# Ledger of designs, part 111: peptides against a protein of PDB entry 4PN1

Target 1, 261 residues: chain A of PDB entry 4PN1
Amino acid sequence: KIEMNFLNKPIVPDTTKVISNFLTHYLITEPVEHVEIEAKLGTLIDLETQNRFEFPVMNETILNPEFNLRTRFESDMTASEHKYLNEFLNQAFRDSQKPGRLPFAYKHTKQVDLFYETEDNSRDKIRVSKNQSDNQVLACVKKRRVADLFLYCPNDAFDIRISISDELPVSMPSGNQQPSLTRLKDRVGYVHQEIKIDLTKTTQNDPVYDTTERHELEVEFGNIADLRDRAQKAKDGMEAPLFRRVQLFMDNVRILRREHS

## One batch from the design tools (peptide; made by RFdiffusion4, then SolubleMPNN)

Design b1_p19_3_s1 (from b1_p19_3, 7 letters changed)
Fold by OpenDDE base, seed 2:
Structure b1_p19_3_s1 (fold): chain B 261 residues (1-261), chain A 19 residues (1-19)
Amino acid sequence: as target 1 above (261 residues)
Amino acid sequence: SEIEEEQKKLAEYLEKLVK
């Protein structure tokens, strides 16, 4: 017989606790009503060198947001990296269809995002999302970035940004308002155990600059209501359900950030 | 317990960080 440890009880990784607490704050303590919680793969870039930042650590590390580290996060990746991850996820999808596994769900969407200025000239723009095929309105929201948590991952291809956003539903722009920005999004989405994994190609046309394309991979909590419930339970002293969900989320992120061609 | 106290401290610390 073997035991987990000298207490024979599960122990929660420190990373899981930190992230869980971070999420609990914006789910329960200062609740964001229309919260979106996602992790993006990218690179922490040193503003001085414009290269990937180097911290004196040897493993995955959550950065303290109180410190100005003079970094920026680039959520873009190369087309080849994006293609590789797509192929990887396609294989994972196929493997999950086998007997004894929980299957992935798959969805491919192409949409157009139209950004409009607000009447009050607020910093946040109104985003109208439409299906490219039939121009059906999918959403009209004002998205606000609430908070970020950065993970430096020196042993992996990518660093991680976990973001809390508020996607406030708003009324459609009226009148003869013209969009200030238009983006085309080609998104392939994978869902496993209510964790969403999206690969997105974003094309932006600028009247002055050439068309730019961005390649992003994001991992999102697909069931916010459940997550909020778990966070509330954690606040009330039962932390295990939240920790388990966060651990699952992070394990998926860890798998993805380790993959490279 | 010491563990509980440390957990509480961590929570309080993290609350400050994210505000």
Scores: peptide ipSAE 0.018, ipTM 0.356, DockQ to the pose 0.210
Fold by OpenDDE base, seed 5:
Structure b1_p19_3_s1 (fold): chain B 261 residues (1-261), chain A 19 residues (1-19)
Amino acid sequence: as target 1 above (261 residues)
Amino acid sequence: SEIEEEQKKLAEYLEKLVK
């Protein structure tokens, strides 16, 4: 018989605890009503060198947000990397359809996001999302970035940004308003155990700036209600369900950030 | 191999953790 350790009890990684606490804060303590929680793959860039940030650590490390490290996060990747991840996820999808496995769900979406300035000139823009095929309005929201948590991953191709956002439903902009920005999104989505993995090609049309294309991979908690319930239980002293869900989320992120062309 | 054995142990540990 093999035991897990000398207590024969699971040990939660410190990373899981830190992230769980971070999530609990915005789910329970100062609850965000329409919360979106996602991790994006990208690169921490040193503002001074314009190269990937270097920190004196040898593995995945959550950066303390209280310290200004003079970094920016670039959530973009190369087309080649994006293609590789797509192929990787396609294979994972196929493998998950085998007997005895939990299957992925798959969805391909083409979306147009129209951004409008707010009347009060707030930093937050109104985003109207439409289906490209039939121009059906999918959502009209004011998205506010609430908090970020950065993971420096020196051994992997990508660093990670975990973001808490508030997507407040709002009324459609007046017919007299013109979009300040338009984004075309080609998204392939994979869902496994209520964790959403999206590969998105975004084409941004700016009236002032040149058209830009971005390639992004994001991992999102697909069941916020369940996550909130788990967070509440954690706040009440039962942490295991939350830890397990966060661990699952992070393991999926870890798998993805290790993949590269 | 030793590596395979350790990987198996880790997998079992993680399985218990996520259940």
Scores: peptide ipSAE 0.029, ipTM 0.447, DockQ to the pose 0.032
Fold by OpenDDE base, seed 4:
Structure b1_p19_3_s1 (fold): chain B 261 residues (1-261), chain A 19 residues (1-19)
Amino acid sequence: as target 1 above (261 residues)
Amino acid sequence: SEIEEEQKKLAEYLEKLVK
């Protein structure tokens, strides 16, 4: 007979605890009302070298937000990397349809995001999201980035940014107002156990600058209410449900960031 | 910035938990 350890009890990885605490803060302690929690694959860039950041660690490491490491995060990836991940997820989708597995859900969406300046000239723009097919308004929000947690992953193709955002529903802009920016999003979405994985090709049309294209992969908690409940339980001393959900989330992220052509 | 303020709050929060 094999036991897990000398206590024969599960042990929670330190990474899971740190992330759980991070989430609990913005779910419970200083709650964000319309919270979005996502992890993006990308690259930590050293502002001094303009290359991928190098830190004296040998494995996945959460960077301390107290320290300015003079980095920026680029959530873009190459078209080839994006294609590879798409193929990988397609295969994972197919495999999950087999008997005895929990199936993925799949959705392909084409969306246009229209960005408008606010009357108060705040830094946050109003984003109106519409379906490209029927021009149906999906959302009108003012999105504010609240906090980021960065994971440096020296052994993987990508680093990770976990972001807390507030998506405040707002009124539609005036009909006479022109958008300052338009983004076309071609999104392939996979959902497994209420965790959303999105591959997005974004085409940005700037009236002044040339069209830019971006390829992104994001992993999002699909059930915020459940996550908030788990966080509340954790705050009340029952941490296991939150740890389990965070561990699941991070395992999915870890799978994806390891995949490369 | 707002994000910097939130990061500071987070840092303070995390520090308290580690003690």
Scores: peptide ipSAE 0.008, ipTM 0.307, DockQ to the pose 0.087
Fold by OpenDDE base, seed 3:
Structure b1_p19_3_s1 (fold): chain B 261 residues (1-261), chain A 19 residues (1-19)
Amino acid sequence: as target 1 above (261 residues)
Amino acid sequence: SEIEEEQKKLAEYLEKLVK
């Protein structure tokens, strides 16, 4: 008989603890009311070299937000990378439908996002999302970025940004107001164990500039109420449920960032 | 082998960690 370690008990990786504490802060300590928590695949760019950031570490590393490393994050990938990930997730979806597995849910959505300036000239714009097929309003929100946590991943195709956002439902803008920006979104969504994985193609038409297309992959916590409950339990001294959920989330992210054509 | 043993330990560890 073999054991996993000399205690024969699971031990939580330090990465999981750090991320859990980060989430707990914005779930419980300074709670964001309409919180969205997502990880995006992309590239940390060194502003000095304009290339992918190089840091003296050999594996996945959470960057300390207290230090200005003079970087930017580009949440984009090539069309070929995006296509490969779509095919990969489609196969994962099919495999999950087999007996003995927990199945993925799947949804394909095409929508248009209309951005409006606020009457108070706030930096945050109002976003109205409509279904492309019937023009039905799906959402009207004001989204505010609250915090970011960056993971440098030197051994993988992508780096990771975990973001905390406040997505506040708001009233529709005045009927006479014109949108300042419009974007088309083609999104395929996969949900497994309440973790949401979205592949999104975003098209933006600019009259001055050529049409730009962005390819994004995001992983989101699909059950915020449950996550908040777990975070509260962690604050009360029972950390295991939160750690398990964060570990699941991060393992899904790790699978995705390693895949490339 | 030592490698096989370590792989089994890792698998067990990961299984229990996710549950």
Scores: peptide ipSAE 0.020, ipTM 0.414, DockQ to the pose 0.031

Design b1_p19_3_s2 (from b1_p19_3, 12 letters changed)
Fold by OpenDDE base, seed 2:
Structure b1_p19_3_s2 (fold): chain B 261 residues (1-261), chain A 19 residues (1-19)
Amino acid sequence: as target 1 above (261 residues)
Amino acid sequence: SELKKQQELLEKKLQSLVE
């Protein structure tokens, strides 16, 4: 007979606890009403060197938000990296269709995002998302970045930014308003156990810089209501359900950030 | 079968997204 440790009880990794506490704060303590929680793959860049940030650690490390490390996060990746991840996820999708597995769901979405200035000239713009094929309005929101949590991952291809955002539904802009920015999004979404994995190609036309294309991969909690419920239970002293969900989320993130061509 | 056709269509969609 083998026991998992001298207590013969599961132990929760510190990373899981830290992230769980972070999420609980914005789900329960200072609740964001229309919360979006996602992790993006990218690179922590040292503002002084413009190279990838270097820290004296040897593995995945959550950076303390209280410290100004003079870094920026670049969520863009190369087309080659994006292609590789797409192929990887396609294969994962195929494998999940086999008997005995939980299958991925797949969706391909092409949309256009129109950004409008607000009447109060607030920093947050109104985003109108439309389906490219029929111009059906998908959403009209003001998205506000509430908080970020950065993970430095020296052994992997990418670092991670976990973001809390507020997507406030708002009324459509007046018909006479012109968008200040138009962005095309080509997104493929993979959903497994209510965790969403999205590959997005974003095309933006700029009068000065011509057309630019960005490639992003994000992992999102697909069931916020369930997550909020788990967070509430955690606040009430039962943390296990939240820890399990966060662990699942992070394992998916870890799989993806390790993949490279 | 209809299921097979749907699977084939899905596979084609997956491939079309890879540049």
Scores: peptide ipSAE 0.053, ipTM 0.753, DockQ to the pose 0.011
Fold by OpenDDE base, seed 3:
Structure b1_p19_3_s2 (fold): chain B 261 residues (1-261), chain A 19 residues (1-19)
Amino acid sequence: as target 1 above (261 residues)
Amino acid sequence: SELKKQQELLEKKLQSLVE
């Protein structure tokens, strides 16, 4: 007979607890109304060296947001890395269609994002998203970044930023307004067990740097209502459902950040 | 329109991800 440990019960990793508490704060304690919760793959850059930061740790580590570590996060990767991850996810999609597995859902979208200044000159711009094929409006929102949690991952190709955002639906800008910025997005989206994985290629014109292209991979909680319910239960003393959901989310992130060509 | 021109320019530089 084999047991998991001397209690023969599952234990919760400390990382799961820390992230769960972070999410609970912005879901329940100080609730964000139209919350988006996502993790992006990228690199923590040392502002002094402009290279990837080297922290004195040997494994995945959540950085304390109370400390200024003189870093920035770059949510980008090379075209080759992005292509590899795309092929990897396509294979994962195919494998999930086999008997006995839970299948991925798949969607390929091309959209244009138009950014407008607000009449009150607020820092947050209005984003109008349209489908490139038929010019139908997909969304009109004002997005506000609320909080970030950074994970340094010295053994993997990428570090992680978990972000809490508020995406407020707003009315369309007046017809006489011109966009201050236009951005094209080519997005391949995968959904597995209500967790969204998006590979996005973003192209925009910059007056200074000409045309720039960004390659991003993001993992998002696809069912916020369920997550909020789990967070409420955790606040009420039943933590297991939230821990399980956060563990699933983080395991998907961990798989992706380890893959490279 | 200027918007259409910008979209066309960006589209030319945008390649599709692997299906």
Scores: peptide ipSAE 0.005, ipTM 0.351, DockQ to the pose 0.012
Fold by OpenDDE base, seed 1:
Structure b1_p19_3_s2 (fold): chain B 261 residues (1-261), chain A 19 residues (1-19)
Amino acid sequence: as target 1 above (261 residues)
Amino acid sequence: SELKKQQELLEKKLQSLVE
């Protein structure tokens, strides 16, 4: 007989605990009402060198937010990398449709985001999202980034930013207001076990810098209510359900950040 | 045959952002 350890019980990785605690804070302790929780693939850039950040660690490491490491996060990748991930996810989608598997859901959307200044001149702009095909309003929100957690991943193609955001629904801007910024988004979305994986190509016109295109990959918790419930149970002494969900989320992130062309 | 048709439908459904 083989046992997994001297207690013969599963052990939770420290990374899972740290992330779980981070999420619990903004789900339960200081709850964000319209919370969005997502991980973006990108690169931690050293502000001094303008190269990828170097830290004296050998594996995935959560950076302590209390320390200013003088970095910025670029949530972008090359078109080639983006294409590779798209093909990778397409194959994963196909494989999941086979008998005995839990299937992916797939959706392709094209939308335009219009950004407006607020009447109170707040820092956050109002974002109106519309379908490109029929101009139907999809959402009108004021998004506030509440907190970030950065993972330095020296062995992988990408670093990770986990973000807590508040997406507050707001009324439509007045008809006489003009958008300060317009972005086109082409997005393919994959959902597996209520974890959302989005590949997004964003096009933005700038009068000074011309047309710029960004390629992003995001992993999001698709069922916040369930996650909040799990977090509450964790606060009440039952941590296992939360740990399992966070582990699932992070494993998906880890799969994706390891892939490269 | 049915499986093949389903697969073809899935292939048509799948779209790439970058060619």
Scores: peptide ipSAE 0.033, ipTM 0.680, DockQ to the pose 0.011
Fold by OpenDDE base, seed 4:
Structure b1_p19_3_s2 (fold): chain B 261 residues (1-261), chain A 19 residues (1-19)
Amino acid sequence: as target 1 above (261 residues)
Amino acid sequence: SELKKQQELLEKKLQSLVE
């Protein structure tokens, strides 16, 4: 008989604990009401070298947000990388449809995001998302980035940014108001065990990035209510459910960031 | 079956995205 360890009980990786605590803070301790929690694949860029950040570690590591490492995060990837991930996820989708597996759900959406200035000239813009085909309003929100947690992944193709955002539902802007920015999104979404994986091609005139097309992959917690419940239980001393959920999330992220041609 | 048709349709959609 083989046992897991000398206690014969599961052990929680430190990464899982750190991320769990991070999430718990913004779910329970200082709760964000309309929270979105997602991980984006990208590259930590050293502002000094303009190359991928190099840190003296040999594996996945969470960067301490209290330190200014003089980095920026680029959530973009090449078209080739994006295509590869798309093919990979397509195959994963197919495989999950087989007997004995939990199936992926799949959705393809084309939307347009219209950004509007707020009346109070706040830094946050109002984003109106519409379906490109029928102009159905999908969402009207003011999104605020609350916090980020960065994972440096030297052995993988991508680094990770886990973001906490507040997506406040707001009223539609007035009809006489013109959007300051228009973004076209072609998105394919995969959902497995309430974890959302989205591949997005974005077309926009971006004054910041100076790019016409962007390719992004994001992994999102699809059931915030459940996650919040788990986080509350963790605060109450029962951490296992939260750890399991975070572990699942991170394993999916790890799979994706390792994939490359 | 309807399920099979749906699966085939999804597969077709998946293929089109790769192209």
Scores: peptide ipSAE 0.058, ipTM 0.762, DockQ to the pose 0.011

Design b1_p19_3_s3 (from b1_p19_3, 8 letters changed)
Fold by OpenDDE base, seed 2:
Structure b1_p19_3_s3 (fold): chain B 261 residues (1-261), chain A 19 residues (1-19)
Amino acid sequence: as target 1 above (261 residues)
Amino acid sequence: SKILEEQKLLAEKLEAKVK
């Protein structure tokens, strides 16, 4: 017989604990009502060099938010990288349809996001999302970024930003209001075990710059109610369910950030 | 600061378990 360790008990990775604690704070301690929790692939950029930041570490490392590291996070990738990841996920989708596997679900959406200024001149804009094909309203929200957690991944193609956001449903802007910004989104979504993986191509018209295209990959918790329940249990002393869900989430993220052409 | 506080609480709990 082989045992896991000298206690013969599962050990929770430190990364899992840190992230779980981070999530618990915004799910339970200071709860965000309409919470969205996602990880984006990107690059930590050193503001001084404008290159990828270099930390004196050799593996995946959660950065302490208490420190101002003079970095920015660029949640973008090249078209070729995005295409590669799309092909990779398509293959993963196909493989998951085989007997003995849990299948992916797939969805392709094309939407337009219209951003409106608020009457109170709040920093948070109202976002109206519509389906491009029939102009049906999909959502009308004010999105607020609540918190970020950054992972530096020196051995992988991408660094990671885990974000907590509040997506507050709001009433539609008046018909006489004009959008301050319009954004087209072409999104392919893969769902596996209630974890969403989205590849998004965003096209934005800038009055100063030519039309810009952004390529993003995000991983999102698809069942917030379940996650909140797990976080509550963790707060009450039963941490295992939360740790398991966070580990699943992070394993998916790790798979994706390691893939490159 | 809020995240740091939660991290400290977690660390304290972990330290208590290993003592």
Scores: peptide ipSAE 0.000, ipTM 0.215, DockQ to the pose 0.098
Fold by OpenDDE base, seed 5:
Structure b1_p19_3_s3 (fold): chain B 261 residues (1-261), chain A 19 residues (1-19)
Amino acid sequence: as target 1 above (261 residues)
Amino acid sequence: SKILEEQKLLAEKLEAKVK
């Protein structure tokens, strides 16, 4: 009989522990009330060279936020890459409908986001999201970026940014206010085991991007209450449930970042 | 940036947890 190791027990990768601790901080230690936790596929860019960042490592590596590496993260991909991922996820969706599998859910959404300046803080804009077809209000929030964790992935097509955000529900802007920015979003969403995977085509004016249309892929924890419960259990000494959920999340991210045409 | 400062603070806290 073959055993896993000399203890014949599963071992948790260090990456899983680091990410779990990062999440636990913003779920339990200094809790964000309306927390959103997502990973975006993109590229770590060296600010000096404007090329992909190079680090002397040979595998997936979490960057230490204590060090200024003079990088930026670009959450974009080519239309071809985006199309390939869409086809890949469509096939995964179809395969998951077969007997003996857990099925994907699928949703296609077209929305317009209107951004408004705030009087109290210019850094956090109010976002009003509307359905593009009937102009029905879907959400009105003030989103604040709380923290980021960057993963350099030298063996894959994409690097990863894991972001903690606070999405505060707020009242609608006054009728006399004009939006400072308008964004059109065409989103194809897949949900599997409460992990959300979204492919989004975004049309907007952006000073960072040369193109008006952006192609993004994001992976999000779909059940924050469950995740918070798992994080609390981890704080209380039972870490396994949290580690399993983080491992599931990261495995999905790893699958996606390895795909290319 | 404010985000960088928050990240540094988090990093310090995380380092303390792994000791």
Scores: peptide ipSAE 0.000, ipTM 0.210, DockQ to the pose 0.096
Fold by OpenDDE base, seed 4:
Structure b1_p19_3_s3 (fold): chain B 261 residues (1-261), chain A 19 residues (1-19)
Amino acid sequence: as target 1 above (261 residues)
Amino acid sequence: SKILEEQKLLAEKLEAKVK
């Protein structure tokens, strides 16, 4: 018989605990009402060198938000990297349809995002999302970034930004208002065990700088109610359900950030 | 994009086979 350790009990990685505490704060302690929790793949850029940030660590490391490391996060990737990840996820989708597996769900969305300035000149813009085919309004929200947690991943193709956002549903802008920005969004979404993985190609028309394209991959908690319940249990002394869910989320992120062409 | 359209078609075919 083999045991896990000298206590024969599971051990929770410190990374899982730190992230769980971070999430619990914005789910329970200072709750965000319309919370979105996502991880984006990207690159931590050193503002001094304009290259990828270099930190004296050898593995995945959560950066302390209390310290200004003079970095920015770029959530873009190359078209080739994006294509590779798309092919990878397509294969994962196919494999999950086999007997004995939990299947992925798949959704393809083509939408137009229109951004409007607020009357109060708030930094937050109103985003109206419409279906490209029939121009049906899909959503109208004001999104506010509440907090970020950055993971430096020196051994992987990408670093990670975990973001807490508030997506407040708002009324449509007045008919006389013109959008300040328009984006075409081509999104392929994969859902496995209520974790959403989205590949997005965004095209932005800039009258000054011409059309620009962005390629992004994001991983999102698909069941916030369940996550909030788990976080509440954690506050009440039962941490295991939250740790398990965070571990699942992070394992999916880790798989994706290691894949590259 | 062409890739995304191809992906959609693939997904639809796979779903049809599983049902």
Scores: peptide ipSAE 0.007, ipTM 0.402, DockQ to the pose 0.013; fails the geometry check
Fold by OpenDDE base, seed 1:
Structure b1_p19_3_s3 (fold): chain B 261 residues (1-261), chain A 19 residues (1-19)
Amino acid sequence: as target 1 above (261 residues)
Amino acid sequence: SKILEEQKLLAEKLEAKVK
């Protein structure tokens, strides 16, 4: 007979615990009311070399946020990488429609984001999102970045930033206000087991840098209420449901960050 | 983008088959 280990019980990876604790803090301990939790694929850049940072580790590693490592995170990829991931996800979508599988859901959105200055906090702009086709207002929010957790992934194509944000619904800017910035977003979204995977092409006009195109891949918890419930249970001593959800999330992230053209 | 439109078309076709 074979057992899992000398306790014959599942063991939770330390990465799962660390991330779970991080999430629990902003879900329960110091709760963010309109919380968004997402992971972005990108690259940790050494501020001195402007190249991908190299840490003395051999696998996926959560960086301690208390240390200033003199890095920045570039949440971008090449068009070819983005295309490859798109094709990969399309295939995964198709395969999931087969009998015996849980299917992906799919949504394509094209929106315009208009950013407006605000008097209450100059760094937190108001974002008005509109549908490109009919100019219908989709959302009006003030998004604040609350916290980040960075994962250095030396064996994969991308590093990861997990971010906690507060998306506060706010009133529309006055009709006399002009947007300070406009972004076009073309997004394809895949949802599997309430985990959202978005491929986004962002176009921004800049008077200095001309038109800039960005290619992003995001993985988001699609059911915050469920996640908050799981986090609360974890605080109450039952950690397994939270660990399972975080493990699922991270496994999806791990699949994606390993893929490249 | 062209790629995204192609994906949309693909998704719509698949959804039609599954429904």
Scores: peptide ipSAE 0.006, ipTM 0.390, DockQ to the pose 0.013; fails the geometry check

